Peptides against a protein of PDB entry 3C66. Designs and how they scored, part 2

Target 1, 189 residues: chain A of PDB entry 3C66
Amino acid sequence: KSWANLFEKNDFFFRYKFYLEITAYTRGSDEQHLKWSGLVESKVRLLVMKLEVLAGIKIAHPFTKPFESSYCCPTEDDYEMIQDKYGSHKTETALNALKLVTDENKEEESIKDAPKAYLSTMYIGLDFNIENKKEKVDIHIPCTEFVNLCRSFNEDYGDHKVFNLALRFVKGYDLPDEVFDENEKRPSK

## One batch from the design tools (peptide; made by RFdiffusion4, then SolubleMPNN)

Design b1_p8_2_s1 (from b1_p8_2, 6 letters changed)
Fold by OpenDDE base, seed 3:
Structure b1_p8_2_s1 (fold): chain B 189 residues (1-189), chain A 8 residues (1-8)
Amino acid sequence: as target 1 above (189 residues)
Amino acid sequence: SELLYQTK
């Protein structure tokens, strides 16, 4: 069973033409982010179930592990910028203006006590029914329901200055660099 | 990419 799981993981970001990215953002403490992202991640299965029953969707396959990152985030404007630019290869280079927190630098005095934005991103691979090309699949409804479900869990999650949630529809060739290994070639258009 | 939902 282990090798089959490895093969599925190795080609996940090459298998589909389309992906849904679900990103939980937290500008606050690591503890706040762990609670928020953990909640969001726990509800992804429910979103998948809602997507699978749509007539235009053949497959909605979740990737099992989140991608984690954090940035020094001194201002609210920086936090907005992160949310605007993250999740697409076309725009992610703008994040280079911010200091990425790494295991190597996290103990530096300038980083350790700095305000931070935390990101946890889940991916769902999507396969659409070609025969239903005439019927535009509206995935906004299940996505909105998902967001409402997450935000309503605790009143604190209504504070958009701290907690945010984004869903982005992305083509395989425009996936963020984080999903590919250094030796992997990005899918072409 | 297409943003489907984002809190402002």
Scores: peptide ipSAE 0.330, ipTM 0.903, DockQ to the pose 0.906
Fold by OpenDDE base, seed 2:
Structure b1_p8_2_s1 (fold): chain B 189 residues (1-189), chain A 8 residues (1-8)
Amino acid sequence: as target 1 above (189 residues)
Amino acid sequence: SELLYQTK
């Protein structure tokens, strides 16, 4: 089996107890988001490499494809809300207050011309060493380095009104609904 | 979930 086959969606989101969720946010044009998210995605492998060398981490496996979503985002407050609420099942229902852009509605005049927030999310499945299970693995350093790497790539990415990046440690049972198919049951706690 | 890093 190819390396890519090991990380197909089929069981990836059931395989690990813990995930690192990396979300690139853009409030602007699709073009801006493509550049920003593409950069972030291109650097994920470097983060994986840094995670793998940590004594407490047995496995750090990236999911190969990003999850894409976009919302009508009229205000900066809406953009902040998206960043606060996205990325966990517990909080994602708050996003229902915003208009999700879909293939069905994207051509509607009210949506087509509306300001938008774009989201691209990458996942890394994490397995920790059993021997070190009692020890808190600090992944803050590699995560911070990753963020700095992404943001320093282009001066434009320093504009927090447009470009943002979040890293979230998520338990399998708290993964966003988008990672599961309609026929899949969410993992239990 | 635990937010590890978020830009403002």
Scores: peptide ipSAE 0.323, ipTM 0.903, DockQ to the pose 0.906
Fold by OpenDDE base, seed 4:
Structure b1_p8_2_s1 (fold): chain B 189 residues (1-189), chain A 8 residues (1-8)
Amino acid sequence: as target 1 above (189 residues)
Amino acid sequence: SELLYQTK
């Protein structure tokens, strides 16, 4: 097992103060999403490598499993809303306005053939070298490079109406509810 | 949270 596989869910999301969330969005078919998210996920290791070499980053550990969700997404505005609100506990309640696709409801006529937004989210736990106040860590550089790498793989991925990619820097207490089990208490501020 | 990159 790679070192990344050594962390279980329960330990991983309590271990770090900071997380990088990488979310691949697809408003289209499940096939489109599988290709897009699969590509993004395949490149996460490269982002980790770029993060690890930054002097201000002590640790960059990926959680190996993606979090998958999908919503009925009838409009482009809904798709934008998903991208704006997903990935933070502070804002994720806005997603309640949309119909979450579940194993229980996916075969319902109103859901089965409805336009969907698919989400695959990868997490990287971050530990910073805080003691060296003189070192400015610009995490935007490797993140931008990562996005460019993913988007440049196929020209179709340039269609922002269908394919999107977000990187969000999140504190542990602001992680989405999806990363915690029902019996787990969210980290405090 | 800080959005580092978002495609719109």
Scores: peptide ipSAE 0.326, ipTM 0.904, DockQ to the pose 0.888
Fold by OpenDDE base, seed 1:
Structure b1_p8_2_s1 (fold): chain B 189 residues (1-189), chain A 8 residues (1-8)
Amino acid sequence: as target 1 above (189 residues)
Amino acid sequence: SELLYQTK
């Protein structure tokens, strides 16, 4: 499978049973988020390389475009809720309690000047070796190394009130709605 | 889903 074919959405979110979801969070300015998410995105290829060499992983293919979203986030509790509920179809409905920032509403007075949480999410499709179907492949080590790499790049990124990073292992049928078009059916179990 | 790592 050529990486070149993964630059477009095509059938990427139907090709794999498992995905690694990498989300950079910023509760602050758009400028802060652009710097933080840009850094995280620039390091994803290093994570892919580390995943590919694991004995239990046959394929690790990145989707090359990030998914972007923003929410009005007036409190720290809201920011914690976003980080807890985002990234899974099972839990993402809880985010409906927050105001999603859209191109249509971003200029509204109540939204324009409101505190915001910005999210940038990258996906890696995973194919595991058959020999490990019954055994859990430990991908925690490369994931932890990735987080440490991103967080240590700038001292400012140590402020967890502003900058956060999450890695989530997600099954294809539990991917967030954002990855599917309106006319696409979610994969079944 | 399984959360592998999260910084808060």
Scores: peptide ipSAE 0.324, ipTM 0.904, DockQ to the pose 0.915

Design b1_p8_2_s2 (from b1_p8_2, 4 letters changed)
Fold by OpenDDE base, seed 3:
Structure b1_p8_2_s2 (fold): chain B 189 residues (1-189), chain A 8 residues (1-8)
Amino acid sequence: as target 1 above (189 residues)
Amino acid sequence: SELIYRTK
């Protein structure tokens, strides 16, 4: 397969057994989110570089485009729930309790001026070295460094009521529905 | 899924 084919959506989310999800959350304005998510996205390549040099990781390939979503988020508890439930097929159905903002409904009076939580998610496909099964691969270190790098960029990003960042390790069969087209079947266990 | 890191 060509390098271009490797990063095609149809192939990318079926190619790896494991994925790292990087989600930037913003409960505030779209402008705030644009700045925050843009910063996070700009640093993903640095995380990839740190992952690639780990002995237990054979491949760390980023998907080039973020996935964007937003929800009406009237309370801090709702914001917490989004952060808890998003990123896994097993738990994402809980988000159905919230109003998803879409192009079709964004101009509705009940949605237009409502408090919102914005999500931008980047994916990294991971392939591990089989020979290193005995070697514990600790990705927490590079992930923590990545978070610190993003959060330290601006003091405003220290406000956890507004800006948050999460990294989740997900198996291919447990990827969120957003990564698959309607005509695609999610991987099985 | 496994949460690796989350800021609160």
Scores: peptide ipSAE 0.399, ipTM 0.925, DockQ to the pose 0.922
Fold by OpenDDE base, seed 2:
Structure b1_p8_2_s2 (fold): chain B 189 residues (1-189), chain A 8 residues (1-8)
Amino acid sequence: as target 1 above (189 residues)
Amino acid sequence: SELIYRTK
């Protein structure tokens, strides 16, 4: 029970100073995204295992549920913009230029038939064994291995026009708005 | 935020 509480949404995004965001992107059908994001999500535990063995990482705890969003994405440039801007509070406002697909609007004809980009994001809370704030832990290797693992699973996932994957290191105060409830205040610096 | 990896 105590262990489960560490993964509750109400506490998870306030518990750590640092987070690793893993976002699977799909510009295509919901079916394509389901397969791609499902694969990525299924491999997150392997990334956690690789992170945990790093001397500089004290804790790597995954949040167990993905965050889902989708946008009308008529152009490749829009898709690139999504990938550039999503994942931080500082930049996510740029996404307001795109039409967010919601339960309220998804049945509108203009949205229903529009090209879409789907996003699924997993979060890992990180605690570091760092004595000095100037010390950095290199997580590039395990992250690269993770991406390679996901991308090599199926040849279709090599199509960057459709399937993409990003890993972003984010401070708690810069987490996207989606992780907080309406009544929750964003962590301060 | 810091982008660690992104597929191109």
Scores: peptide ipSAE 0.395, ipTM 0.924, DockQ to the pose 0.930
Fold by OpenDDE base, seed 1:
Structure b1_p8_2_s2 (fold): chain B 189 residues (1-189), chain A 8 residues (1-8)
Amino acid sequence: as target 1 above (189 residues)
Amino acid sequence: SELIYRTK
């Protein structure tokens, strides 16, 4: 598979008009997140396979590197806000109300022992067939099957207070800032 | 963006 070697960013986030974002959320320990996100990431190729066979999809190419972030998350409401606002440039500014954990601040006393929400996000670039440009391609079924596959692996992953999973369809110009380098310009509409 | 699926 040609996309299996797509490890470098290159022009991936400029190549497609549409992207599918897959985000694994964990409000708990780093160890819990590593297990959960690792599982989700390991199943992405199965979702790609299901997307590729849809008549309206010409290409589904995964970006193989996950994007990692974590926030101080003292309340369940904060966790809900993260899940609601993350994944779109239009809404991600709301996350500025939370403390982003970085390599520089992770050892601070106020952050080190604070409750945290961890995020791992995978991206799939989508190219649609021209005949379906005006018609909605239904990707709900393969996405739902993917979620069920991930959450059924371990009973603990059914605890929505800790483990969550979201899939978001995003236009290229509305991708989160994290996918672009500091000197890169966001794609236009 | 469009949310396709989100867990509770």
Scores: peptide ipSAE 0.381, ipTM 0.921, DockQ to the pose 0.914
Fold by OpenDDE base, seed 4:
Structure b1_p8_2_s2 (fold): chain B 189 residues (1-189), chain A 8 residues (1-8)
Amino acid sequence: as target 1 above (189 residues)
Amino acid sequence: SELIYRTK
């Protein structure tokens, strides 16, 4: 099977107990987001490589396609809320307070010209070497390096009002709803 | 979930 076939949505989000969720946020134009998210996505493979060499990580497999979403985001507080609440099933319901931009509504006058926050999310499935309880796995190191790598590419990406990046360690049962189809049952705890 | 890193 090709790498692309090995990491299809159908099985990927049920295969691992743990996931690393990488979300690129942009409060600005779609063009800005395209550049930012594209950069982040292009560097994910480097993060995977760094994760794979950690003694405590048996497997680090990236899902090949990003999940894209955008919200009407009129204020910085809204942007903060998005960044705070997105990425876990436990908290994502708070996003219901915001207007999700869809293909159906994107041309509405109230949405078309509204300030928006764009989100691109990549997932890495993780399998840990559980038997080596003595080995401390610090994922913070490679994750921090990854963020620094992305942000250092362009000085504009240091503007937290516009560009943000989050890495979240998520359990399978706490994955956002977006990763599951309507007919799929969320993994149990 | 555990936030590993977040800008801002």
Scores: peptide ipSAE 0.407, ipTM 0.927, DockQ to the pose 0.896

Design b1_p8_2_s3 (from b1_p8_2, 5 letters changed)
Fold by OpenDDE base, seed 3:
Structure b1_p8_2_s3 (fold): chain B 189 residues (1-189), chain A 8 residues (1-8)
Amino acid sequence: as target 1 above (189 residues)
Amino acid sequence: SELLYRTK
């Protein structure tokens, strides 16, 4: 397969057993989110570089495009719920309790001016060295460094009521529905 | 899934 084919959506989310999800959250304006998510996305390549040099990681390949979503988020508790439930097929159905903002409904009066939470998610496909099963691969270190790098860029990003960042390790069969087309079958266990 | 890091 060509390098280009490796990063095609249809192949990418079926190629790896494990994925790292990087989600930037913003409860505020779309402008605030654009700045925050853009910063996070700009730093993902640095995280990939740090992952690739780990002895237990054979491959760390980023998917080049973020997944974007937004919800009506009237309360801080709703914002917390989004952060708790998003990023796993097992838990994402809880988000159905919130109003998803779509191109079709974004101009509705009840949605247009409502408080919103914005999400931008980047994915990294991971392949581990089988021979290093005995070696504990601690990906927490590079992940923490990545978060600190993003959060330290601007003091405003320290406001956890507005800006948040999460990294989740997900198995391929537990990826969110957003990564699959309607005609694609989710990987099984 | 496993949450590796989350800011609060």
Scores: peptide ipSAE 0.443, ipTM 0.929, DockQ to the pose 0.925
Fold by OpenDDE base, seed 4:
Structure b1_p8_2_s3 (fold): chain B 189 residues (1-189), chain A 8 residues (1-8)
Amino acid sequence: as target 1 above (189 residues)
Amino acid sequence: SELLYRTK
């Protein structure tokens, strides 16, 4: 099976207890987001490589496709809220206060020309070596290096008013709803 | 969830 076939949506988000969620945020144009998210996505494999060599990590498998979403984002506070609330089931309901851009509504006058926040999210499934309780796994190190790598590519990516990047450690039962189909049951705690 | 890193 190709790597793409090994990590189909239906199995991937039920396979692991833990996930690393990587979200690229852009409050700006679609073009800006395309460049930023494309860069981030292109570097995910490097993060995986760094994770795989950690003694405490048995498996680090990326899901091959990003999840894309965008919201009407008229203010910086809205952008902050998106970044704060997105990425976990526990908090994502707060996003209901924002207008989600969809194929159905994107041409509406109130949405078409509105400021938007774009989100591209990548997932890495993680399996830890639990038996080695003595091994401290500091996942922050490779994550920080990854962020620095992405942001250093272009000086514009240092503008946190426009470009942001978040890495979140998420348990399977706390994955965002977007990763599950309507007929799929969320993993239990 | 645990936020490991966030730009800002």
Scores: peptide ipSAE 0.453, ipTM 0.932, DockQ to the pose 0.908
Fold by OpenDDE base, seed 1:
Structure b1_p8_2_s3 (fold): chain B 189 residues (1-189), chain A 8 residues (1-8)
Amino acid sequence: as target 1 above (189 residues)
Amino acid sequence: SELLYRTK
């Protein structure tokens, strides 16, 4: 498989017009998140396989490296806000209201022991067939099957107060800032 | 962006 060696960023986030974002959320411990996100990441290849066989999809290529972030998340409302606003450049500015955990600040007393939400995001670049450019390709079924597969692995993953999973269809120009280097220009429409 | 699926 040609995409299996796509370990480096290269031009991945400039190569496709469309992307599928898969985000695993955990409001809990780092250990809980490692298990949850690891499971989700391990199943992404199965989703890719299901996408590749759709008539409207020419190519589905995963970016193999997950993007990791965490926020201080003192309330359930904050957790809802993260899930609502994350994953799009248009909406991600709302996350500025929360404290992003970084290597530089993680040992601060106000952050170290604070409740946290952890995020792990995987990306799939999508190339659609020309004949279907004007028609909506229904990827809902494979996405739903993927979510069910992940959540059915452990009963604890059914607790939406702790574990969540989202899939978002994003245009290249609307990708989150995290996928670009500070010196890279965002793709145009 | 379009949200395709989200858990509660």
Scores: peptide ipSAE 0.437, ipTM 0.928, DockQ to the pose 0.913
Fold by OpenDDE base, seed 2:
Structure b1_p8_2_s3 (fold): chain B 189 residues (1-189), chain A 8 residues (1-8)
Amino acid sequence: as target 1 above (189 residues)
Amino acid sequence: SELLYRTK
């Protein structure tokens, strides 16, 4: 029970100073995204295991639920913009230029038939060892291995026009708005 | 934020 509480939304995004964001992108069908994001999500535990053994990392805790969003994405440039701007509070406002698909608007004809980009984002809370805090922990290797693992699973996932994957290191105060409830205040610096 | 990896 105590362990489960560490992964509740109400505390998770306030508990750590640093987070690793793992976002699976799909510009295509919802079915394509379901397969791709499902694969990525299924492999997150392996990344956690690799992070935990790093000397500089004290804790690597995954948030168990993905965050889902989708946008009308008529062009490849729009898809690139999404990938560039998503994942931080500082840049996410640029996404306002795109039409967010919601339960309220998804049945509108202009949205229903539009090309879409789907996003699924997993979060890992990170706590670093104080003794090693002055030293930059290199998490590039495990992250690269994770990406390679996901992309090598199926040849279709090599199509960058459709399937993409990003890993972003984010400070708690720069987390996307989606992780907070309306009544929650964003962590300060 | 720091982008660690992105597929191209």
Scores: peptide ipSAE 0.438, ipTM 0.929, DockQ to the pose 0.934

Design b1_p8_3_s1 (from b1_p8_3 with F6L E7D)
Fold by OpenDDE base, seed 2:
Structure b1_p8_3_s1 (fold): chain B 189 residues (1-189), chain A 8 residues (1-8)
Amino acid sequence: as target 1 above (189 residues)
Amino acid sequence: LPDFVLDL
């Protein structure tokens, strides 16, 4: 059985209590986003390797497929709001104030030529060696190194008005709705 | 573990 068959979507988002979300944001063209998100995705394996060597981490398993979304993003404030609210079920409902771009609406005159924010999100499932409930695993260092690695690849990626990269630590019950199929029930607390 | 976001 290929390694890819071990992580069917349906089991992955129920398998772990904790996830690291890696979201590449682009307020610009689809071409800019493709380059940026493709770079970030290409580096996720290096982050996994850095996480796996931490004594408190038992497992760091990447989900191999990105989640893609895009919003009409007229202002910088809208872009900041997307970055603040995205990636958590508790806060994602605030994104309903923005127009989600879909295959059904992308050709509408009000959407096709509108400024957009593009999002690509990678997930890492985490299992911890927590014998003692008090052991905090600090993933800040490897996460910061990862962000620096991505942003330093091209000078253009230093423009925070266009390119952003967020890493969010979430619990399985707080994963965005996008990770579940319509017939799947969100994990309980 | 606490929830945290890193945006750098």
Scores: peptide ipSAE 0.043, ipTM 0.745, DockQ to the pose 0.095
Fold by OpenDDE base, seed 4:
Structure b1_p8_3_s1 (fold): chain B 189 residues (1-189), chain A 8 residues (1-8)
Amino acid sequence: as target 1 above (189 residues)
Amino acid sequence: LPDFVLDL
C-alpha cells in the first residue's frame, strides 16, 4: 500500500500492532485548547523524525487527523480521571461517568457554560525491527523531549491544571473505540 | 517495548 493509504482511517488503525497516542488536554476555553492542540499537532512531525532514527523502529507513520472530544469537567479530579482513563479501550469506559459534549447537546444550558476538558489525540503507527526478544526500544527520551518542546513554547503551557500532554504507547487491540467505525471490529490480541 | 503513559 502506498504511504498515502496510511492516512485512511480504516487502514491505519489495522495496519500496525503498536501505536503512540499523543493527547493534548485542556481544561479551559475552546480558544485555549485550539492554541494548545494546534501547537502539539504542529510538532508531531518532529517526534516522528526522532522516532524514525531510533534503533529498532522500522516505521513511525503519523495519522494526520486529530480525534477531538470534550467532556464536562467540573473538578480537577475529573480532569485527572480523564487523563488516566483516556486513550485505552481497557479504561475508557470509566469516562462514561462524565458527560461527553456532542454537537447534539453542546447548546444545552447544563453543558454550554459548564467547565470542560478538551482532548485532541494524534496517532503514530509503529513498526519495530526487533529480531531478538531481548532488544527493547526505548522511546521515552524522544517522547520526553517532545513534551518538553511543546510545554516550553509558552509559559502558560506549564500550568498542569489547564494544559496537559500525554503520550501513550498502545497496542492495536487496546486502541480507543473512537478510532473504529461502528461496523469495524477492533484488532484481536 | 515500554507499555507506558508519559504525562509531563
Scores: peptide ipSAE 0.042, ipTM 0.741, DockQ to the pose 0.097
Fold by OpenDDE base, seed 5:
Structure b1_p8_3_s1 (fold): chain B 189 residues (1-189), chain A 8 residues (1-8)
Amino acid sequence: as target 1 above (189 residues)
Amino acid sequence: LPDFVLDL
């Protein structure tokens, strides 16, 4: 089944109770990020295939488009903070301390020449087999294999000061605000 | 399932 054409953005982020977020981070150039995020995105289908074969996973459905964001990131501590706080509604408010780069502000002199962290986030909606409540679904194995696959592709991707890759398991009510339109209500607990 | 981050 071509997952690509099935669901509008609005339906996807309300369909599942659980999501896996895959975020590629780059503190560097837009060109560096394009190469890194493009690699990560190209491998997401392999992760989905490995998730789908787990007995506890009924569905692993990828969202077809990445979410792109960038922040002014003057320090390494700011970059660590982004990686810690991003990807959860509970913590994302801490990112308000940083300047979000937008199409409207990217040409401002203070933003144009600033060091930046780039983020590309892919989402996988997860449905679990409830009947096997006793079987802990260990997604750490396929996730670790995925990270190793991405990181081992080029020696440059071993530089954690520039390139990072995080996988976050979140509940639908704790998804970042970026996934919802202004008129959409966040799923309740 | 617990909320978890895999920073690997």
Scores: peptide ipSAE 0.041, ipTM 0.743, DockQ to the pose 0.099
Fold by OpenDDE base, seed 1:
Structure b1_p8_3_s1 (fold): chain B 189 residues (1-189), chain A 8 residues (1-8)
Amino acid sequence: as target 1 above (189 residues)
Amino acid sequence: LPDFVLDL
């Protein structure tokens, strides 16, 4: 079986206890988001390489496809709310207060010309070399280096009103609903 | 502040 067949979506989000979510946010045009998210996605392999060399990390496996969503985002407060609430099952229901843009609704007059926040999320499954439950793996260094690498690529990406990048360490039972099919049961604690 | 949240 090719390496690609080992990362079927259904197995990937059940395989690991821990995930690193990398979300590129853009409050602006689709073109701005395409450039920003494409840059972030192009650098994920470098983050994986930096994670793999950490003694406490046994495996860092990227899921190869981004998850994409967009919301009507009329205010800066809405954009802050998206960044706060997205990426965790515990908090994602707060996003129901916003209009999710879908293929079915994108041509509606109230949505078509509305300000939007775009999201592209990459997932890394993590397996740790934890012999003892007391070993903490510090991933702050490689994560900070990754953020700096993405943000320093173009001066425009320093504008936090438009471009944001969040890394979230999440347990498998707290992954967003987007990663599971309707027939799949969320992992338990 | 780093643009990431880690609950390790």
Scores: peptide ipSAE 0.045, ipTM 0.738, DockQ to the pose 0.249

